# Ledger of designs, part 143: peptides against a protein of PDB entry 6O8C

Target 1, 262 residues: chain A of PDB entry 6O8C
Amino acid sequence: VGLRYEKISLPKIHPRYDLDGDASMAKAVTGVVCYACRTASTLLLYQELMRKGVRWLVELVKDDYNETVHKKTEVVITLDFCIRNIEKTVKVYEKLMKVNLEAAELGEISDIHTKLLRLSSSQGTIESSLQDISSRLSPGGLLADTWAHQEGTHPRDRNVEKLQVLLNCITEIYYQFKKDKAERRLAYNEEQIHKFDKQKLYYHATKAMSHFSEECVRKYEAFKDKSEEWMRKMLHLRKQLLSLTNQCFDIEEEVSKYQDYT

## One batch from the design tools (peptide; made by RFdiffusion4, then SolubleMPNN)

Design b2_p22_3_s4 (from b2_p22_3, 10 letters changed)
Fold by OpenDDE base, seed 2:
Structure b2_p22_3_s4 (fold): chain B 262 residues (1-262), chain A 22 residues (1-22)
Amino acid sequence: as target 1 above (262 residues)
Amino acid sequence: MEEELERRREEVEEWRKKLEEE
């Protein structure tokens, strides 16, 4: 998972004055920084899309949670109703036993009551698990999506625009070097300007590549790693919710077997 | 550039789809 990009490096810049070499070098530098600009833009877009995906997944899991809570509540109500009915039946049979020997039926009902109480006890564990999940999904919880807003690069950082400004400066120098090459020989003053522009080109290129590496790529990788970790935890949480839902259905099925006695 | 942006949108959409299927 994640965007693949090629590791780019600046070509070697030779200090020697050479109109042909300098034009070729400037062309190569322009290409590299252009690639950095495009890559930075695509990395930013990826992160923005991922942030939308994170928000969507949070809402999905919250919906799953609410559904599980609803099902649990339904089962608790049904189970409690069944327990109360069985308890009433036990009391009636206890009174009848004082008059007539219906001991076998009382034993069966008592066993059902014990089983229902055991099922009721398991509801406490489900409730505790749901509370834990709720706490993890809550604002400030372990699965909060605050990292998605903090990690990585953002449009407000204007990284693409900053790189584009540097690219424009580099491109301007490249076009001048292309003209200089066509002249084959420069006057002394023009030669000095060319040498100075070559230094500027190097400065802008180095600044662009440093910015790209440190502010775009590094932050993107941190965002990616954090997103993968968070995603694994969210998927695990969703599986836990499904397990809890299934436990509720299992309890409901078991209770349904005893409804004929109530 | 536009084609690469579209490819990346598709990758994110595929990622969402996988999350829905799990």
Scores: peptide ipSAE 0.023, ipTM 0.455, DockQ to the pose 0.010
Fold by OpenDDE base, seed 1:
Structure b2_p22_3_s4 (fold): chain B 262 residues (1-262), chain A 22 residues (1-22)
Amino acid sequence: as target 1 above (262 residues)
Amino acid sequence: MEEELERRREEVEEWRKKLEEE
């Protein structure tokens, strides 16, 4: 899970004036910052895709919740109906028992009634669990997806574009250093320009790499960690919903065994 | 020190522009 990227660092920039060395260094710096731009773009894309996935999963789990609630409601209705019918039957048998008839059958029906009441009590636990799940999925709940909009990098941050601007500046200096290298020797003014361009290169490169590390990589890692944690919790929640659904089916099945007595 | 460096960078940029025009 997550994108793998290589940790990159700037080459050492020597203060010494050396046309060949400076051209080589500038090439290396250009390569590093170019990689940073590409990586930042890829990391951004990944996060955007993950945000879409998060939204999708939230909707899916909400649907699962609604289905579970529906099933629970169905079971409650069925169970209540069965209880009412058994209670009517009990009353009839009680009347018969007053005439010393059907005592054994009354005992059996009373036992069924007791079992149904127990099943009815278990529904309260299911309801409480559903309410807990609902609270966790609600706005401000523990499983809210607000973090997905807050954490990580966003297209609006323009990080890739900012890095690209710096890369362009660096690339221009690199091309100039290639020309300078070809000249083999620069006049005094051109030498001074070269030296200052080298300082500019260093500045832009450092700025680019700092931005990449602090605003792209760090935020991406935070987003990734948060997304993984949230995803695990959501999957667990989905399993809980499935368990509750199964409990409803189990109750329904148990009730069906007694329908012949009603 | 940074402000002085930036001023010198601007001066060099002006020099580069002049040289590119020659």
Scores: peptide ipSAE 0.033, ipTM 0.551, DockQ to the pose 0.052
Fold by OpenDDE base, seed 5:
Structure b2_p22_3_s4 (fold): chain B 262 residues (1-262), chain A 22 residues (1-22)
Amino acid sequence: as target 1 above (262 residues)
Amino acid sequence: MEEELERRREEVEEWRKKLEEE
């Protein structure tokens, strides 16, 4: 998953003065830098959309966590209630056993009590797991979304605008070179201007491509990699929450079987 | 450009949908 972009490179700029060649080269350079500008814009937009997605997912997972905590709490209350009732029943039957009555029933109730206590012990593991998840989701935790604000490119960087300025300069030179080509031959002074403009074109093009590669593409790739890693971890965490929820339901179902004895 | 923006929006929406289904 990710934006596919083509690796672009500047055409080789020949140092020789050639009106036809220089016009063709300038056209190609304009095309490449134009593509870079558009690509930078697209990469920025993608990152902004992903940041929105990240924020949404964080809230979703927090909601899932809260629901799981509530379910766990409900089960704990129910389980504790059942345990207390069974303990009262055990005490009653122990008194009856002293008069040689209902020994078989006491055994059954005692077994239920033991099972309930085991279920209660498992709640500690669920609680520990929930605490771990909470710590990971907390500010500064391993699944914090702070990276989404730090990594990648941002509108405030003005990368697209910077590239557009350079593109405009390049485009102006290209249009001049197109005119120069139409003249077939330039006067000495115009030839010297053309040579200087060719140097300026090279400078602007190189600056644009360096900026694109280092400030747009590289940062985007870092953002992408981090987002993929974070996403995998978040999906895993959601699965863990679901598992914990299911464990709570399983315990609740098991406890419900013994409610007739309470 | 608008078509590419819409495509990216759709990709993000599909991704959200998948996450909700999981």
Scores: peptide ipSAE 0.020, ipTM 0.438, DockQ to the pose 0.010; fails the geometry check
Fold by OpenDDE base, seed 3:
Structure b2_p22_3_s4 (fold): chain B 262 residues (1-262), chain A 22 residues (1-22)
Amino acid sequence: as target 1 above (262 residues)
Amino acid sequence: MEEELERRREEVEEWRKKLEEE
């Protein structure tokens, strides 16, 4: 969900000398560029907040991963212990069978042993999945947050400040045009200055809008798209971790059923 | 007054030249 901004365009600048029209046009241009400055600031703020959120989420997912690894390790230890105990029991019963004792109990214990070995084999799949997740979260992995530092706009780019400088120049011309309008009629020299200031206004406005579009909006959209993609992948990863955790709990529960035979 | 007007004229002329070169 990105910030919605309105697509803004500069008003048409008429070449005709008109003190009232030029003052009105200059006011409109000032408004448009002012909106661009505010929008650029908002877009920058959004990206900075998102970068903080990305860092936070990475740490959260790393914690989830570590917890899952810990749980898996506990289950492996418990399972290995249970297997060793059952193997000892099997050996005892095998010795007893050599002395003509009943085979029924040995069959049951042997079946339990087989089930435990199957559970142990499933741990390899969980381990492989955890390793894959680790690789994706590692530096240079598919889920690394390096893009958040590279993409978009940054405070160091000083885009808002650059736009503000242009806005100041535009505003100065607007104030002069407001004064010119109040005079109703200019002398020849002042009229020529007014005409050139109008061209200067257009230049600054065009430069501001180009900078806004190319350096602010475009980079923001690229950042937004990458952030959305990354977020989807991270959410999927969290679901995978949860699934692996649940598998560990399921194995633990099944092993607990056989602990009474050790 | 005249010196300030001349300074503004020079500034305007510089901007005119820049706009013609673009």
Scores: peptide ipSAE 0.038, ipTM 0.637, DockQ to the pose 0.146; fails the geometry check

Design b2_p22_4_s1 (from b2_p22_4, 14 letters changed)
Fold by OpenDDE base, seed 1:
Structure b2_p22_4_s1 (fold): chain B 262 residues (1-262), chain A 22 residues (1-22)
Amino acid sequence: as target 1 above (262 residues)
Amino acid sequence: MEEERRRREEEEEELRKALEEA
């Protein structure tokens, strides 16, 4: 669940000259754009935190991978050692069998040998799985985190600052409109200025909202969606690593049963 | 009085057009 924010829209701007209405409208616009600024800042912060989280998760998964590889290697060594010892034992018993000794025991040892070889063959599957995981985590792999640096909004975009500038312009006009309202009636020149300022207000507001929608919200949503997808995949991969580790433990346990014969 | 009203109406119309174009 991502950051929740309210959908905002500009109030309708009536073209008619009305000092009271214009002041009220300007107030509303100021509020909307102010909210946009704050929201943009929050969205940016969220993304930055998520980027940190992504990096953190990558490191964790890499650690899990390395641990799994280590465990796999340990098991391979142990298993190979056990196999070699059993093979030596088999050879001894085969010689003894030629002199009519211990035929029943040879069958048991041979069975163990067969089981160990089967376990050894399973290591190939684990190795293949680890290689797949490694490839997915590699640069350019399906789980690369390069998207986190590309998608969404960044501090360098200066979106919040840009919106703030527009907000400042809007706020200034709003304060002027409050003064104009207090005058109740403006002289011709002041009236014309008021009308021009109203146009400027509209321009700034529209620009702010467009920027907010296109450069902040839209990009944030894209980032959010991508991050959620990526995170699910990473968590699944982590579970796969754990499964592989458990398989290694299972093999180790099985091998331990035969150590008395080595 | 009527001319002043007309001028205001024209200005409002101009503003309307400007808002629609923006």
Scores: peptide ipSAE 0.019, ipTM 0.576, DockQ to the pose 0.293
Fold by OpenDDE base, seed 5:
Structure b2_p22_4_s1 (fold): chain B 262 residues (1-262), chain A 22 residues (1-22)
Amino acid sequence: as target 1 above (262 residues)
Amino acid sequence: MEEERRRREEEEEELRKALEEA
């Protein structure tokens, strides 16, 4: 669940010269751009926290993978040992069967041998699955976390600082418009300055909102979408690892049933 | 007075155009 932000838009700016209206408009614009600055900062913080979380999860999954590989290796060694022992036993009983002794026991041991060989064949599938997982987790793999460093906004982009500069310019004009309102009437030159400042305010506000929308919000949404997709894939991979681990335990348990015959 | 009113109207129109283009 990503951060919810409110869709903000600039208030309507009327072209008509009105000291009261212009002061009110400037106040509203200041509020909107201030909200954009705070929101941009929050979105950046969220992404930085998510990047930390992604790195943490990658390490966790790598540990899970290594544990699964270790368990698989243990099972392979145990299984191979059991197979070798059963094969030795089979050879002994085959020699005894030439004397028509213990045919029933030979049949049972041979069946066990066949079952163990089937279990051994399943190890190939587990190995292939582990290799696939390893490839996906490797640098450049499908589950690589390189996207977390590429997507979204970063502190180095200085987006919050850029917005803050624009907010400062807007705020300065707002305070001037508040003073102009208090004068109730401006001389011609001051009126022209006021009109010019109104254009500047609009320019700064539009620039701020465009920057916020295109460089902060859009990139954040892209990061959010990518993070959600990646997270789903990572969770699925963890489930796969768990399944493989369980398969190893199942094989180990099955092999343990036959250890009494070795 | 009339010339000053005309100038104000022209300036408001220029501002309107600037706001519409931005």
Scores: peptide ipSAE 0.020, ipTM 0.584, DockQ to the pose 0.319
Fold by OpenDDE base, seed 3:
Structure b2_p22_4_s1 (fold): chain B 262 residues (1-262), chain A 22 residues (1-22)
Amino acid sequence: as target 1 above (262 residues)
Amino acid sequence: MEEERRRREEEEEELRKALEEA
């Protein structure tokens, strides 16, 4: 999902001196460069909003991570407690067997102990997964938001202002060409000025379009692509965190079944 | 008349070159 904008191009500029044609051409050029200015501004705004969104999402995911870590810790404590209690029970039954007392329940308790130990071992996998997620979210990690500051266009680049300056120059020439058209015929000196201004208009227009394409559009597209990739990874990470949380709940539920034996 | 036409053609050619170089 990104901003839709129309591809723009400059009209053909003819070298022939024609007051009517030159005024019309200048009007068209003014329109195109004006659109470029507006588009550049919109693209910049979009990127700034996306950067804010990225920062917000990072904090949200950090909160999700902390919640998952908390739940994991809770389960570990509960599980360790249950294991210790079952181990005490096993020791008591073993002593009873040494005095030639049959403990029919010993097998069941031992099986529970084995199951709890298996659950405990699975916590290591969850911990490893959490550590991986933490590393990815850490500064310099794969999901760091440093790209948001590096990619795209920024207000400090002054791209909109630069384009506006060029637009102002073009607009001034356009207004002069409107006046020239109204005169129908120019004196020699004014005609030469008109021709020079036409060259200047072309120069400014070309510079504006080059700047727009290379410094605004291209960088925006790079930012957009990077943001989409990063966003997909972040959403996937959130799903992983949810999965880990659910695994912790599943373990907790299973442990609760054995609490009656402790 | 012919000299004026020639001058205009030369000026148009100069502008064409300037546009191509820009």
Scores: peptide ipSAE 0.019, ipTM 0.571, DockQ to the pose 0.281; fails the geometry check
Fold by OpenDDE base, seed 2:
Structure b2_p22_4_s1 (fold): chain B 262 residues (1-262), chain A 22 residues (1-22)
Amino acid sequence: as target 1 above (262 residues)
Amino acid sequence: MEEERRRREEEEEELRKALEEA
């Protein structure tokens, strides 16, 4: 579940010179941009944590894969050994039947042989599935985690720091506007400075909001979407591996029943 | 006084235009 954030917008900036209104506006802008900074930081942290989680999950699934491969190999060896032994037994009985010995035992052994061969054929399907999984997990595969390093926001982008600089500028202007408000009336030069600062405030605020929206929020959403999709696929893959492992155990159990005949 | 008022109105209009163009 992704982080919820509130949609923020800048307050309306009135062009009219008004010391009280300008101070209030500046306060509101400061609050909005401050929220953007904190949100950007939180979104970044979330993504970094998710990247760690992705790496962890990849390693986990690789371990599961290796265990499944190992189990499959064990079963194949056991099954092949059993098949060879049964085949030898069949040959012996076929020779004995030429000497008028009972056919009933040969029939049973032949049936076992047929069953074992069917089990052996299923190993091919398991192998194919494992190969598919391996290909998907391989570098450049469909489940590669390269997207996690490419998508989203990164510490190297310094988005939080950039926003903080803008916030500092905005805050400084706000404090000045608070002082201006306290003076009630400004001299001509101070009034002109106030007007210029108001314009600067607007530019800083707009820049901050644009940066926040385009470089923080948008990228985060893209990362989130890809992460969710990838995660679903990985979980499905893990279930598939578990299924394959269980199939190997089932085969092993079945083979064990016939080991007493060899 | 009227000239100063006119100047202020012009400045406000310029600021308005600047804000609309930004």
Scores: peptide ipSAE 0.018, ipTM 0.562, DockQ to the pose 0.294

Design b2_p22_4_s2 (from b2_p22_4, 13 letters changed)
Fold by OpenDDE base, seed 2:
Structure b2_p22_4_s2 (fold): chain B 262 residues (1-262), chain A 22 residues (1-22)
Amino acid sequence: as target 1 above (262 residues)
Amino acid sequence: REEEERRRKEEDKKLEEELEKA
């Protein structure tokens, strides 16, 4: 769920000289650009928090992976031990069969041996799945977090600071227009300055809005989309790890049923 | 007064042209 922000647009700037209208317009422009600054700051903060969350989740999943690998290794050792014990038992019973004793028990033990060998073969599939997961989590893998450092906006871009500079320029003009409004009528030279400042206001405002849209909003949206996609894939991978862990427990449980014959 | 009003209209027109170019 991404941050919701309102779409902002500059008010229409009328070319007509109107001290009351120009002061009102300047106030509105100041408000819009101020909102852009605050929004840009919020979007940046969100991305920084998400980057921390991404790093945290990667470490969590790596820990889950290591636990699964450890469990798999434990099961392999237990299974191999059980197989070796059953093989010894089979050899003993084969010797007894030569003396016409216990044919029915040998058949049961032989069946257990066959089942254990099938379980051993399934370990190869688990290993392959773990290797696939490892490759996806590795540097350059499909689930690497390198995108989080590349996509979006960063404090080093100084987008908020750049917008703040433009806002300061706009605010100064607004304060002047408020004074001009209080004078009710300006001398010719002051009127010319007012008109030039109005043009400067327009340029600063348009520059702020373009910077906000292209460098803040667009990059944020790209970051958001990639983060959502990556998060879905990571959650799916975590489910795969849980499935593999459960398979290891299932094998361990089945092996435990045969330990009484060893 | 008419010359001042004419100058004002010309300046407003220049501002309009600059706003349209931007």
Scores: peptide ipSAE 0.021, ipTM 0.560, DockQ to the pose 0.334; fails the geometry check
Fold by OpenDDE base, seed 5:
Structure b2_p22_4_s2 (fold): chain B 262 residues (1-262), chain A 22 residues (1-22)
Amino acid sequence: as target 1 above (262 residues)
Amino acid sequence: REEEERRRKEEDKKLEEELEKA
């Protein structure tokens, strides 16, 4: 579940010149854009933490993979050794069968040999599965973490700083409107300046909200969605690795049953 | 008010510079 944020919107800006209303509106706008700045910072932090988590998980899964490969290799060596020993035994008993001796034992050993060969054939499937996993984890693979560096927002984008600049502009106008309100009446020139500042406030506010929505929120949501999808795939891959590991242990256990014949 | 306007213009300039960098 990604970070929850509240949808924010600018208050209605009335075109009418009203010192009390304009001060109240400016205060509300300042609050909204301030919230946007804080939210953008929080969203950025979340993404940075997630990127660290992604990198950590990749390394963990790579370690699991390497351990599984090592176990598989061990089992292959053990199995091959067992097969070679059984084959030698089969050859000895085949020579003895020429004298009609030990026919029942030869049959049993031959059956064991057949079973071991079947186990050996399953190693090919495990190898293929491991190769597939390796390809998926490799650079450019389906589970590569390159998306984490591309998707979302980054400190280098300086989105929070950009929003902060706009917030500063808005805040200055708000403070001016607070002063204007205290004057109760402005001279004609000051009234015109107030009207222009109101337009400027609107411009900065809309720019801030657009930037917040398009560059912060939207990109964050894209990152969140990609991270969730990737995480599900990684968890599934870990389960696959566990399954392969268990298969290796199962084969090793079966081989151990036949080591008494060698 | 002139000083405040100068400051706001400087902030606007900084904003434009930041927007051009990214």
Scores: peptide ipSAE 0.038, ipTM 0.670, DockQ to the pose 0.040; fails the geometry check
Fold by OpenDDE base, seed 1:
Order: C-alpha cells, then structure tokens, then sequence
Structure b2_p22_4_s2 (fold): chain B 262 residues (1-262), chain A 22 residues (1-22)
C-alpha cells in the first residue's frame, strides 16, 4: 500500500499590487511548497524503506528455495533407494517363481514398483518447477530487484534539497511581504521591488511545483506501481514454493509406506 | 537602484550555485 498524499496546487496569484493580499498569498505559497518538501521527503523515505524490504524479501525467498531444493534432493535419494531395493526384490521373486508359485506376491511387488516409478516421474516435474523458480530469481530474471534500484526517487537525486532551496527563497520573500504589510504603504522604489519580488516568488513557486510533480510524484507513482506488481509476483512464487515443498513431503510419506517391502 | 540590482543579481547567483550543489 503506497503513501497517500493530497494533491496540492498553488493559490491564484493576483496581478494587482496589494500588500495585504500579497502577504497572504505569499504565506499560502510558502505553506504549499513546504508541504511539497515534506511530502517529497516522506515519499523518498518510503521508497528507501521499500527497497530494503524488497532486498530482505528476496533473500527470504531464496532461503526458502534452498530449503525446498534440499528437501527435494533428500526425497529423490530416498525414492531412488527404495526403487532399487524393490527392483532387487522383484528379481529374487522372479527366480523363486521358477521353483515355487509365488505369483501373488510378485504381482504386488511389481505394482509397488510401478507406483514408485510414477512418483519418480512426478519428482522430475518438481525439479523443472524449481529450475523455473531459480531462473526467475536469478540476476536478470523476471523477479530480479533491479527495478527497485532504478525506479523512483533516490537520495542522490537531491530533490528534497533542491525543493528546500526554493522554499528558502520563497520564505524570504514571504517575510519581506509581511514586513511590507506592516509598513502599510511603500515608497515608489520599495513598491517596485515588491512587484519584482512577487514575480520572483511566482517563478520559484512554479519551479518548485513542477519539480515536485515531475521529479518526485511521478517517479514515486511509477515505483509504487512497479513494487505492487513485483510484490504480487513474489507472493505467488512463494506459494508455488510452498506447494512444491508439500509435494515433496507427500512423496516422502508415500515412499515410507513401501519400506517394509525393501 | 544599481546597488539593489547588484544585490539581487548576487542573490540569484547564490541561488543558482545552491541549486547546482543540491
């Protein structure tokens, strides 16, 4: 679940010179850009935490995979041993049948042999599935975490710092406009400065909002979407691994039933 | 006016430098 943030927009900037209105507008702009800075920082933090979580989950799933492979190998060894023993028993009974009619026992053992061979065939399918999972988890595989390092925003982008610089400039103008408001009336030169600063404030604010939207929000949303997709696939893979593990246990249990014949 | 314009240019330059460092 991604972080929810409110859509922010700049207040309308009136072209009219108004000390009270300009101070109020500047305050509102400062608030909006301040929110953008905080939001950008929060979005960055979320992504960094998610990247850590992704790496952790990958390692967890790899461990689960290795355990499953180990269990599968154990079952294969046990199954192969059981098959070899049954085959030896079949040969002994075939020789004995030439002397004494133990046809019923031979038939039963032969049926067990057939069942074990079917289990061995199913083990081949499990192996193929594990190989597929391994390929998906491998570097360059479909479930590689390379996207987490590429998508979204990163500390190296210094987006928060860039926004903070713009916020500082805007805040400075706001404080000046607060002073101008307190003066109630400005001399001609100060009035011209105020008008220029208002234009500068608009420029900085627009730049901040564009940077926030294009370099922070958009990239975050792309990261979020990719993370959700990847997470769904990883969870599905984990379920597949669990299923394969259970199949190995089922085979082991079935083989144990025939150990008395070996 | 010239001194204030110079001050503003210096502030803008500082801003650009800070933005480049950021």
Amino acid sequence: as target 1 above (262 residues)
Amino acid sequence: REEEERRRKEEDKKLEEELEKA
Scores: peptide ipSAE 0.039, ipTM 0.620, DockQ to the pose 0.050; fails the geometry check
Fold by OpenDDE base, seed 4:
Structure b2_p22_4_s2 (fold): chain B 262 residues (1-262), chain A 22 residues (1-22)
Amino acid sequence: as target 1 above (262 residues)
Amino acid sequence: REEEERRRKEEDKKLEEELEKA
């Protein structure tokens, strides 16, 4: 989800000296560059908000990870305790079996032991998955948020301020062109000044539009694309953590069934 | 009047050339 903005272009600037046309053109240019300034500001704000959201989501997922690790650790302790108790029971029943006592019960306990060992093996897979997740969330990992600090535009770039300066220059020329239009006819010197100002207006406008397109829009789009990709990966990771948590609960529930034998 | 119009056309041409260079 990105901000939609309209693609803007400068009006055609005719080289012909025309006080009415030049005033109208200058007005249009002022409007376009003004829109660029506002849009640049909005795009910057969006990126800053997204950066905050990224940081928030990272912390949230780290918390989810820590909770999952805690639950896994609890289950491992419970499982290991259960295995040790069952192993002691197996040893006792093996001695009894040598005396031809309770062979059927030994078989059941042995089967429970085998099941618990399988559950213990599955814990290794969960641990491996958690380690993978940890590596991805760690600094330098695939889901590191370093891109959010590198990609896009930043307040320190002062793009809005730079565009505003150019807009101010353009606006000043526009106001002068309004005055020139009101005069209907300029003396030779004033006409030359008008023509020079028209060139300056063109220069400022093209500089503004180039800066807007190359330094604001393109970088924003790169940031947006990267953020969308990263967000999808983070949401997937969160689902993986939930799956691992559920696996831990499933193991805990299964182990609880065998605690009566310990 | 013709000389003034000629001068204006020459200036417009110069402006056009400068705009094309920019």
Scores: peptide ipSAE 0.022, ipTM 0.550, DockQ to the pose 0.286

